# Designs tried in a protein design run: peptides against a protein of PDB entry 4Z5W. Part 105

Target 1, 305 residues: chain A of PDB entry 4Z5W
Amino acid sequence: IPDVFLELNKLWYFSAQSNLFNGEMPRSLSNSRSISLLSLRNNTLSGQIYLNCSAMTNLTSLDLASNSFSGSIPSNLPNCLRLKTINFAKIKFIAQIPESFKNFQSLTSLSFSNSSIQNISSALEILQHCQNLKTLVLTLNFQKEELPSVPSLQFKNLKVLIIASCQLRGTVPQWLSNSPSLQLLDLSWNQLSGTIPPWLGSLNSLFYLDLSNNTFIGEIPHSLTSLQSLVSKENAVEEPSPDFPFFKKKNTNAGGLQYNQPSSFPPMIDLSYNSLNGSIWPEFGDLRQLHVLNLKNNNLSGNIP

## One batch from the design tools (peptide; made by RFdiffusion4, then SolubleMPNN)

Design b2_p18_2_s3 (from b2_p18_2, 10 letters changed)
Fold by OpenDDE base, seed 5:
Structure b2_p18_2_s3 (fold): chain B 305 residues (1-305), chain A 18 residues (1-18)
Amino acid sequence: as target 1 above (305 residues)
Amino acid sequence: PELGDAPFLTTVPPKSIK
């Protein structure tokens, strides 16, 4: 990418995604006062990620995903006072979340999906201080770590939590009950155990629940039949979605679906590929907004309602 | 039983979505 961004003093949006750009980010780009949205996703960019946050006063969205960047996660990003959305998916950091992210009050959406992030306990302890954090994607990190269940963890404004395919141990964490605005939860493809907690049914905004491919036991909590968002069409206030798309990845590399916003997901309960027992509750018939109920590959018995 | 069909969510596009 040429070093010409000093002359582009009116450039508000720069998208150069899905090209063949290599080398480092040009210094003039890292110092741009005009850029609000920057997307360089799916290139071969390398070197250290550096942004001059004192210069980049208009930066609101950063997508650097699927590049060959090296080194540390840039600890100065919290100084970018308008930066709301970050997509660092598929950048091989081999790092922990920086302690400076405790001060990242502008942050609303963060993805580190498949970024070789380590220490989930430290990551969650840091990120809970991000008071405006609504979307958190940590899929394909934290290999074989334990999902912390510390009751003091609080994500008050969290709407989307995705921590899939980490081989995480532990249980469904009690601290998620402190997130009453949670709309989407994906903890699929882990090694989570115990029972599915009844308090999940108290998350009145929860319309998408994926607990598939874990080691959950016991009965399906009856409280899941009373999920308010699935009983009635609440006028979900269309809050601003993350500037990055979501993808359903099948375990086979066969065609993924793209979703540009969380509201585009079909209302779903997926509890498939567990060790759940007991009956299917007839009261699942009350979930008039539910599009997908997947209970396959369990130990369920009795009549299908 | 082939576990293959349970999808999970990510922000990384599948290889088929270039």
Scores: peptide ipSAE 0.367, ipTM 0.783, DockQ to the pose 0.574
Fold by OpenDDE base, seed 1:
Structure b2_p18_2_s3 (fold): chain B 305 residues (1-305), chain A 18 residues (1-18)
Amino acid sequence: as target 1 above (305 residues)
Amino acid sequence: PELGDAPFLTTVPPKSIK
């Protein structure tokens, strides 16, 4: 990418995703006062990620995902006072979340999906201080770590939590009950154990639950048949979605579905590939908004209602 | 049992969405 962004003093949106750009990010781009939305996703950009947050006063969205950047996560990003959305997916950091992210009050949406992030306990302890954090994607990190169950963890405004395919140990963490606005939970493809907690059914906004491919045991909580968002057509408040799309990744490289907004996900309960027992509750018939109920590959018995 | 078909969510596009 040429170093010409000083001349582009009115450039508000720069989208150069899915190209063949290589080399470092231009210094003029890292110092742009005008840019609000920056997307360089799916290129071969390299070097360290550096943003001059004192210059980049209009930066609201940053998508650098799927690049060959090296080095640490930029600890100065919280100084970008308008920065709401960060997509750092598929950047191989091999790092922990910086402690400075405790101060990241502008942050609303963060993705580190497949970014070699380490220490989930530290990451969640840091990120709980981000009071405006609504979307958190940590898929394909923290390999074989334990999902912390510390009850003091609090994500008050969390709507979307995705921590899939980490081989995480532990149980469904009680601290998620402190997130009453949670709409989407994906903890699939882990090594989570224990029972599915009944308090999940108290998350009235929860319309998408994926606990598939874990080691959960016991019965399906009857409280899941009372998920209000799946019983009634609540007007899902179209809150501003993150400026990055989501993808359903199958293990087969075959076409993942793209979802531009969390609201575009079909209402779903996926408990497949566990060790759940007991019956399917007839009251799943009350979930009139449910599009997908996946209970396959469990130890369920009795009649199908 | 082919575990192959359970999707999980990510922000990384599949290789086919270039």
Scores: peptide ipSAE 0.370, ipTM 0.779, DockQ to the pose 0.606
Fold by OpenDDE base, seed 4:
Structure b2_p18_2_s3 (fold): chain B 305 residues (1-305), chain A 18 residues (1-18)
Amino acid sequence: as target 1 above (305 residues)
Amino acid sequence: PELGDAPFLTTVPPKSIK
């Protein structure tokens, strides 16, 4: 990428994703006063990520995902006072989340999907201080760590939590009950155990639940048949979606679906590939907004209602 | 039964969506 961004003093949006750009991010780009949206996703950019937050006063969105960047997560990003969305997916950091992210009050959406992030306990302890954090994607990190169940963790404004395919141990964490605005939860492809907690059915905005491919036991909580967002349409809080798309990744890497907005996800309960027992509740018929109920590969018995 | 078909969510596009 050429070092010409000083001349582009009116450049508000720079989209150069899915090209063949290599080398480092040009210094003029890292100092751009005009850029609000920066997307360099899916290139071969390298070096350390550095942004001059004192210069980049208009920066609201940063997508650097799927590049060959190295080093630590830039600890100065909280100084970018308007920076709301960050996509650092598929950047091999091999790092912890910086302590400075406790002060990241502008942050609304964060993705580190497949970024070799370590220490989930520290990550969640830091990120809970981000009062405006609504979307958190941590898929394909924290390999074989334990999902912290510390009740003091509070994500009050969290709407989307995705921590899939981490081989995480532990249980469904009680601190998620402190997120009453949660709309989407994906904890699939972990080693989570215990029972599915009944308090999940109290999350009135929860329209997408994926707990598939875990080691959950016991009955399906009857409270899941009363998920208000799946009974009635009235509770669809349209909030601004992240500037980055989501993808359903199948294990075969074939036929992934792109979702530009969380609202584009089909209303779903996926509890497949667990060790759940008991019956399918007839009251799942009350979930008139439910598009997908996946209960396959469990130990369920009785009649199909 | 092959575990292979259950999807999970990510912000990384599958190789097939390039």
Scores: peptide ipSAE 0.359, ipTM 0.766, DockQ to the pose 0.550
Fold by OpenDDE base, seed 2:
Order: sequence, then structure tokens, then C-alpha cells
Structure b2_p18_2_s3 (fold): chain B 305 residues (1-305), chain A 18 residues (1-18)
Amino acid sequence: as target 1 above (305 residues)
Amino acid sequence: PELGDAPFLTTVPPKSIK
């Protein structure tokens, strides 16, 4: 990418995704006062990520996903006072979340999916201080770590939590009950154990639940039949979606279905590939908005309602 | 274009034939 962005003093939107750009991010781009949205996703860009947050006062969205960047996560990103969305998926940092992210009050959406992030406990302890954080994607990190169950963790404004394919141990963490606005939860492809907690059914906005491919035991909580978002069409307030799409993948290497917004996911309960027992509750029939109920590969018994 | 590893992966289990 040429180093000409100083001349582009009115450039508000720069999207150069899915090209063959290589080398480092231009210094003039890292110092742009005008850019609000920067997307360089799916290139071969390399070097260290550096942003001059004191200059980049209009930066609201940053998508650097699927590049060959190296080095540390930029600890100065919280100084980008308008930066809301960050997509760092598939950047191999081999790092922890910087402590400075406690101060990241502008942050609304963060993805580190497949970014070799380490220490989930520290990551969640830091990110809970992001008061505006609504979307958090940490899939394919934290390999074989324990999902912290610390009740003091609070993600009050969290709408989307995706921590899939981490081989995480532990249980469904009770601190998620402190996220009453949670709409989408994916904890699939972990080694989570214990029972599915009944308080999940109290998450009135929860329309997408994926707990598939874990080691959950016991009965399906009857409270899941009363998920309000699945009983009635609540007008999903069009909350500002992340500036980047979601993908549902069957395998790490497979192409995924693209979803431009969290609300575009079909209403779903996926509890498949666990060790759940007991009956299928007839009251699942009350979930009139439910598109997908996947209970396959469990130890369920009785009648199918 | 290869849909590069999507920034937001929800992963469904493979059809494990048990």
C-alpha cells in the first residue's frame, strides 16, 4: 500500500480488503486524522501494528483480520478515543490482552478469533472494564485453559459472547448471569462440564445458544423453554452491529456461512454432542421463534413431544 | 475468495459419527 494518505486529508473510509497487499501498513495511514473506518482484512500485510491514536482522532472501526502482522497487541489502542470496533482475527499475536484495555471505554466490538491469545482469566478480568463492550469474540484461543467462573466478573452490556473451539475446561460461568442483555452465546467445541445452569433461561434476550460439543451432563434446564426472545418476537432493537461479519463454520478450515449482523443468526438452541439425559420438555413447543433445536448425540430419553 | 477465518467464528461440532 503506498504511503500517500497524508495527501488524502478528507479520506473517511478506506476499504482495501481481500486484495494482495503486502508489506507494512503505511505510516501516513497510521497517522491519518480523517479516517473513521479502516479495513485491510484478508491481505498479506506484515510487521507490527502501530496506530498513532493521538493523530487518528476520527478512527471508529479497525479491521486488520487475516493478515501476517506480528508482534504485540498495540497497548495504546485505548487512546483512540472513538475506536469502537476492532477485528484482529487470525493475527498470530501469541500474547495476553494488554492491561491498558481496562481503559478502553470506546470499545463496543472486539474479535481476537484465532489470534493465539493466552490467559483467558486475565483477558476477561481486563475486558470487563470495557463498559461499552457489546460483542466479544475469542474463538480459537486459550487452548486447554480453564474458563473462569469468578462471580465478580461483570459484562453488563454484553450482547454477543463467542468463545468457541478453545478446549476450555470448567463450567458455564455464573458471571454470565450478570449479562442480562446477552443475545448470542457460543461456548461450543470446548471441554466444559457440569450441568447447564437454569439461570440461562432468565436471559430474556438470548435467542442463540450454542453449547454443542462439550461434556455437559444432567437434564436440559426446563427454564430454556421460557426464553422470552424465543417465545415472542421482541422487536430486536437494531443495536449497532459490528462493522464486520460473523461466520458459522463447521470446521476450522471450512468456509462458513456469513452473517452480517448478530440478528441475522437463526434463533437456535444447540445442545448437541453432550451427555445430557432426561426428557425433551414438551414446552419447547412454546418457543415459536425457535428455528433450530439441535439435541442430537445426547443421552436423552422418553417421548419426543 | 477464500472466506478467510472469519473474525467471528461460531463453530458447530463436526458430525461426529458416534
Scores: peptide ipSAE 0.308, ipTM 0.673, DockQ to the pose 0.101; fails the geometry check

Design b2_p18_2_s4 (from b2_p18_2, 9 letters changed)
Fold by OpenDDE base, seed 2:
Structure b2_p18_2_s4 (fold): chain B 305 residues (1-305), chain A 18 residues (1-18)
Amino acid sequence: as target 1 above (305 residues)
Amino acid sequence: PEKGDAGFLTTVPPKSVR
C-alpha cells in the first residue's frame, strides 16, 4: 500500500480488503486525521500494528483481520477515543490483552478470533471495564484454559458473546446472568461441564444459544422453554451491528455461512453433542420464533413431543 | 462424547469465502 494518505486529508472510508497487499501498513495511514473506517482485512500485511491515536481522532472502525502482523497488541488503542469496532481475527499475537483496555470506553465490538490470545481470566477481568462493549469474540484462543466463573465479572451491556473452540474447562459462568441484554451466546466446542444453569432461560433477549460439543450433564433446564425472544417477536432493536461479519465454521470444507449482523442469525438452541439426559420438554413448542432446535447426540429419553 | 459437525462462530472467513 503506498504511503500517500497525507494527501488524502478528506478520506473518511478506506477499504482495501481481500487483496494481495503486502509489507507494512503505511505510516501516513497510521497518522490519518480524516479516516473513520479502516479495513485491510484478508491481505498479507506484516510488521507491527501501530496507530497514532492522537492523530487518528476520527477512527471509529478498524479491521486488520487475516493479515501477517506480528508483535504485541497495541496498548495505546484506548487512546483512540472514537474507536468502536476492532477486528484482529487471525493475527497471531501470542499475547495477553493489555491492561490499558480497562480504559477502552469507546469499544463496542471486539474480535480476537484465532489470534493466539492467552489468559482468559485476565482478558475477561480487563474487558469487563469496557462499559460500551456489546460484542466480544474470543473463539480459538485460550487453549485448555479454565473459563472463569467469578460472579464479580460484569458485562452489563453485552449482546454477543462468542468463546468457541477454546477447549475451555469449567462450567457455564454465573457472571453471564449479569448480562440481561445478551442476545447471542456461543460456548460451543469446549470442554465445559456441569449442568446447564436454569438462569440461562431468564435472558429474555437470548435468541441464539450454542452450547454444542461440550460435556454438559443433567436435564435441559425447563426455563429454556420460556426464552421470551423465542416465544414472541420482540422488535429486535436495530442496535448498531459490528462492522465485521460473522462466520459459522463447519468441520467440513463446506462454505461457512456468513452473517453480516447478529440479527441475521437464525433463532437457535443447539445443545448437541453433550451428555444431557431426561426428556425433551413439550413446552419447546411454545418457542414460535425458534428456527433450529438441535438436541442430537445426547442421552435424552422419553417421548418426542 | 464424540465431537460432531456442529459449527462454531468466528470472525475469520472460511477458506471457501476467498
Scores: peptide ipSAE 0.420, ipTM 0.806, DockQ to the pose 0.671
Fold by OpenDDE base, seed 5:
Structure b2_p18_2_s4 (fold): chain B 305 residues (1-305), chain A 18 residues (1-18)
Amino acid sequence: as target 1 above (305 residues)
Amino acid sequence: PEKGDAGFLTTVPPKSVR
């Protein structure tokens, strides 16, 4: 990428995603006063990620995903006072989240999906201080760690939590009950155990629940039949979606589904591939907004309602 | 038990969407 961004003093949006760019980010780009949206996703960019936050006063969205960057996660990002959305997916950091992220009050959406992030306990302890954090994606990190269940963890404004395919141990964490605005939860493809907690049915905004491919036991909580978002079409307040798309990765190389916003996900309960027992509650018939109910590959018995 | 076709969510595009 050429070092010409100082001359581009009116450049608000720069998208150069899915090209063949290599080398480092040019110094003029990391010092741009005009850029609000920066996307360099899916290139071969290398070197250390550096942004001059004192210069980049208009930066609101940063997508550097699927590049060959090396070194540490840039600890100065919280100094970018307008930076809301960060996509660092598929950058091999081999690092913990910086302690400086406790001060990242502008942050609303963060993805580290498949970024070799370590220490889930430290990550969640840091990120709980991000009071405006609504979307958190940590899929394909923290391999074989334990999902912390510390009740003091609080994500008050969290709407989307995705921590899939981490081989995480533990149970569904009680601290999620402190997130009453939660709309989407994906904890699939882990080694989570115990029972599915009844308090999940108290999350009135929860319309997408994926607990598939775990080791959950016991009955399906009857409280899941009373999820208000699935009973009635609430006027979903169109909140600003993250500036990055989501993808459903199937095990088969068959085409992944792309979702541009959380509201585009089908209303779903997926409890498949667990060790759940008991009956299917007939009151699942009250979930008039539900598009997908997946209960396959469990130990369920009785009549299908 | 065969881990079935239940996909998980990510922000990394699958190779087939390139």
Scores: peptide ipSAE 0.425, ipTM 0.806, DockQ to the pose 0.631
Fold by OpenDDE base, seed 3:
Structure b2_p18_2_s4 (fold): chain B 305 residues (1-305), chain A 18 residues (1-18)
Amino acid sequence: as target 1 above (305 residues)
Amino acid sequence: PEKGDAGFLTTVPPKSVR
């Protein structure tokens, strides 16, 4: 990418995603005063990520995902006072989340999916201080760590939480009950154990639940038949609108399904590939908005209602 | 072909295929 962004003093949007760009980010781009939205996703860019937040006063969205960047997570990003959305998926950091992110009050949407992030306890302890955080994606990190169950953790404004495919140990954490606006929860492809907690059915905005490919035991909580967002359409909660898309990889297709917004996900309960027992509750019939109920590969018995 | 895009994966291959 040429170092010509100083002359582009009116440039507010730069999208150069899905190209063949290599080398480092140009210094003039890292110092742009005009740019609001920057996307360089899916290139071969390299080096350390550096942004001059004191110069980049208009920066609101940053997508650097699927590049060959290296080094630490930029600890100065909280100084970008208008920065709301960050996509750092598939960047190999091999790092912890910086302590400076406690002060990241502008942050609304964060993705570190497959970014070699370490120490989930520290990550959640830091990110709980981001009062405007609505979307958090931490998939494919924290390999074989324990999902913290510390009751003091609070994500009051969280709407989307995805921590899939981490081989995480532990149970469904009680601190998630402090997130009453939660719409989407994905904890799939872990080593989570214990029972599925009944308080999940009290999350009135929860329309997408994936607990598949864990080691959960016991019965399906009857309270899941009372998920208000799946009973009635009237509870249209304000949706989080991250500037980055979501992807559901199907096992057989090279192309995952793309979802531009959380609302584009079908209403779903996936409890497949666990060790759940007992019956299927007939009251699942009350979930009139439910599109997908996946209970396969469990120890369920009795009649199918 | 879009290199498998930078979004989160809601699903990975089944455990039975590894």
Scores: peptide ipSAE 0.368, ipTM 0.727, DockQ to the pose 0.102
Fold by OpenDDE base, seed 4:
Structure b2_p18_2_s4 (fold): chain B 305 residues (1-305), chain A 18 residues (1-18)
Amino acid sequence: as target 1 above (305 residues)
Amino acid sequence: PEKGDAGFLTTVPPKSVR
């Protein structure tokens, strides 16, 4: 990428995704006063990520995902006072979340999917201080760590939590009950155990639940048949979507589904590939907004209602 | 049993979407 961004003093949006750009991010780009949205996703850019936050006063969205960047997570990003959305997916940091992210008050959406992030306990302890954090994606990190169940963790404004395919141990964490605005939860493809907690059915905005491919036991909580977002349409909180798309990674080489907005997710309960027992509750019929109920590959018995 | 066709969510595009 050429070092010409000083001359582009009116450049508000720079989108250069899915090209063959290599080398480092140009210094003029890292100092751009005009850029609000920067996306360099899916290139071969390298070096360390550095942004001059004192210069980049208009930066609101940063997508550097799927590049060959190295080094630490930039600890100065909280100084970018308007920065809301960060996508650092598939950047191999081999790092912990910086302590400075406790002060990241502008942050609304964060993805580190498949970024070799370590220490989930520290990550969640830090990120709970981000008062405006609504979307958190931590898929394919924290390999074989334990999902912390510390009741003091509070994500009051969290709407989307995705921590899939981490081989995480532990149980469904009670601190999620402190997130009453939660709309989407994906904890699939872990090693989570215990029972599915009944308090999940109290999350009135929860329309997408994926607990598939774990080691959950016991009965399906009857409270899941009373999820208000799946009973009625009136609870659909229209909120600003993150500036990065989501993808459902299928196990088959068949094309992954792209979702440009969380509102594009089908209303879903996926409890498949666990060790759940008991019956299917007839009251699942009350979930008139439910598009996908996946209970396959469990130990369920009785009649199909 | 093969952990079947259930996919998980990510912000990384699948190789097939390129």
Scores: peptide ipSAE 0.411, ipTM 0.799, DockQ to the pose 0.619

Design b2_p18_3_s1 (from b2_p18_3, 5 letters changed)
Fold by OpenDDE base, seed 3:
Structure b2_p18_3_s1 (fold): chain B 305 residues (1-305), chain A 18 residues (1-18)
Amino acid sequence: as target 1 above (305 residues)
Amino acid sequence: SPPPPPAMGGVDALAALP
């Protein structure tokens, strides 16, 4: 990428995703005063990620995903006082989340999907201080770690939590009950155990629940038949989605289905591939907004309602 | 044992489209 961004003093949006750009980020780009939206996703950019946050006073969205950046997660990003959205998916950091992210009050959406992030306990302890954090994607990290159950963890404004495919141990953490605005929860493809907690049915905005491919036991909580977002449409608050799309992989080798907004996901309960027992509640018929109920590969019995 | 799912599922923010 040429070092010409100093002359582009009115540049608001720069999207150069899915090209063949290589080398480092231009210094003029890292010092741009005008840029608000920066996307360099899906290139071959390399070197250390460095942004001059004192210069980049208009930066609101940063997408550097699927590049060959190296080194540490840039600890100075909280100094970018307007930075809301960060996508660092598929950047191999081999790092912990910086302690400085405790001060990241502008942060609303964060993805570290498949970024070799380590220490989920530290990550959650840090990120809980991000008071405006609504979307958190941590898929394909923390391999075989334990999902913290510490009741003091609090993500008050969290709407989307995706921590899939980490082989995480533990239980569904009670601290998620402190996230009453949660709309999408994906904890699929872990080694989570215990029972599915009844308080999940109290999450009135929860329209997408994926607990599939775990080791959950016991009955399906009857409270899941009372999920208000799945009973009626009235609670669909259109809030600003993150500036990055979501992908659901149907196959290991297939391109995922792209979803530009969390609200574009089909309303779903997926409890498949567990060890759940008991009956299917007839009251699942009350979930008039539910598009997908997946209960396959469990130990369920009785009549299908 | 339940048959393994046909693929790794879950929602990911940004699988780069190939």
Scores: peptide ipSAE 0.026, ipTM 0.670, DockQ to the pose 0.081
Fold by OpenDDE base, seed 1:
Structure b2_p18_3_s1 (fold): chain B 305 residues (1-305), chain A 18 residues (1-18)
Amino acid sequence: as target 1 above (305 residues)
Amino acid sequence: SPPPPPAMGGVDALAALP
């Protein structure tokens, strides 16, 4: 990418995604005062990620996903006082979340999907201080770590939490009950154990639940038949979506389905590929907004309602 | 329960592969 952005003093949006750009990010771009939306996703950009946050005072969205960047996660990003959305998916950092992210009050949406992030305990302890954080995607990280169950963890404004395919151990953490605005939860493809907690049914905005491909035992909580967002449409708050797409894969060999917004996900309960027992509750019939109920590959018994 | 399929899945926020 040429180093000409100093002259582009009115540049608000720059998208150069899905090209063959290589080398480092141009210094003039890293110092742009005008740019609000920057997307360089799906290129071969390399080197250390550097942004001059003191210069980039208008930066609101940053998408650098699927590049060949190396080194540390930029610890100075919290100094970009208007930066709301970050997509760092598929950048191989081999790092922990910087401690400086405790101060990242502008942050609303963060993705580190498949970025070789380590230490989930530290990551969640840091990111809980981001009071405006609504979307957090951490899929394909933290391999075989334990999902922390520390009751003091608080994500008060969290709407989308995705931590799939991490082989995480532990249980569904009670601290998620402190996220009453949670709309989408994906903890699929882990090694989570124990029972599915009944307080999940108290999450009145939860319309998408994926706990599939774990080691959950016991009965399906009856409280899931009372998920208010799946009973009635009255609570469908359309919130501003993150500036990055979501992808759902059923299998490694299947093309991912793209979802541009969390609201584009079908209302779903997926508890498949666990060790759940007991009956299918007839009251699942009360979930008039539910599109997908997937209970396959469990130890369920009794009548199908 | 049958073993989970060896494939990984779930939701991610990746770039579309070209």
Scores: peptide ipSAE 0.295, ipTM 0.755, DockQ to the pose 0.081
Fold by OpenDDE base, seed 2:
Structure b2_p18_3_s1 (fold): chain B 305 residues (1-305), chain A 18 residues (1-18)
Amino acid sequence: as target 1 above (305 residues)
Amino acid sequence: SPPPPPAMGGVDALAALP
């Protein structure tokens, strides 16, 4: 990418995603006062990620995902006072979340999917201070760590939490009950154990639940039949989604389905590939908005209602 | 015992399809 962004003093949107750009991010781009939206995802860009937050005062969205960047996570990003959305998926950091991110009050959406992030305890302890955080994607990190159950953890404004494919140990954490606006929860492909907690059914905005491919035991909590978002057509307030797409993979070798909005996900309960027992509740018939109920590969018994 | 889980899936916010 040429170092010409000093001349582009009216440039507010730069998208150069899915090209063959290599080398470092241009220094003039890292100092752009005009840019609000920056997307360089799916290139071969390299070097250290550096942004001059003192210059980049209009930066609201940053997508650098699927590049060959190296080094540390930029600890100065909280100084970008308007920065809301960050996609750093598929960047091999081999790092922890910077402690400075506790001050990241502008942050609304963060993805570190498949970025070799370590220490989930520290990550969640830091990110809980991001009071405006609505979307958090941490899939394919924290390999074989324990999902913290610390009741003091609080994500008040969290709407989307995706921590799939981490081989995480532990239980469904009680601190998620402090997220009453949660709409999408994916904890699939972990080693989570215990029972599915009844308080999940109190998350009235929860329309997408994936707990598949874990080691959950016991009965399906009856409270899941009372998920209000699945009973009635709530007008999902079209809140501004993150400026990065979501992907659902069905198989390792399949291209993921792209969803531009969390609301584009089909209303779903996936509890498949666990050790759940007991009956299927007839009251699942009350979930008139439910598109997918996946209970396969469990120890369920009785009649299908 | 449940069968081995299928190939790794889930929801993610990736920059590109693999």
Scores: peptide ipSAE 0.026, ipTM 0.648, DockQ to the pose 0.075
Fold by OpenDDE base, seed 5:
Structure b2_p18_3_s1 (fold): chain B 305 residues (1-305), chain A 18 residues (1-18)
Amino acid sequence: as target 1 above (305 residues)
Amino acid sequence: SPPPPPAMGGVDALAALP
């Protein structure tokens, strides 16, 4: 990428995704006063990520996913006072979340999917201070760590939480009950154990629940038949979606289905591939908005309602 | 066991958009 961005003093949107760009980010780009949205996703860019936050006063969205960047996560990003959306998926940092992210008040959406992030306890302890954080994607990190169940953790404005394919140990953490705006929860493909907690049914905005491929035991909580978002079409307030897409693979060999908005996900309860027992509640018939109920590969018994 | 569908939010395979 040429170092000419000083001359482009009116450039608001720069998208150069899915090209063959190599080398470092141009210094003029990392000092741009005009750029609001920057996407360089799916290239071969290298070196350390550096942004001059004192110069980049208009930066609101940053997508650097699927590049060959090295070094630390930039600790100065909280100084980019308008930066809301960050996609750092598939950048192999081999790092912890910087302590400076406690001050990241502008942050609304963060993805570190498959970025070799370490220490889930530290990550959640830091990110809980981001008061505007609504979307958090941490899939394919924290391999074989324990999902912290510290009651002091609070994500009051969290709407989307995805921490899947981490081989995480532990239980469904009680601190998630402090997230009343939670719409989407994916904890699939872990080693989570215990019972599915009844308080999940009190999350009135929860329309997508994936707990599949864990080691959950006991009965399906009857409270899941009372999920208000699945009983009635409450007007899901179209809040501004993250500028990065979500991906769901149906199988390992399938291309990921791209979803541009969380609202485009089918309303779903997936409890498949656990050790759940008991009956299917007839009251699942009250969930008039439910598109997918997946209960396969459990120890369920009785009649199908 | 069918292999894990990689959970949501993994920018795992950027399937090249056709």
Scores: peptide ipSAE 0.030, ipTM 0.658, DockQ to the pose 0.059; fails the geometry check

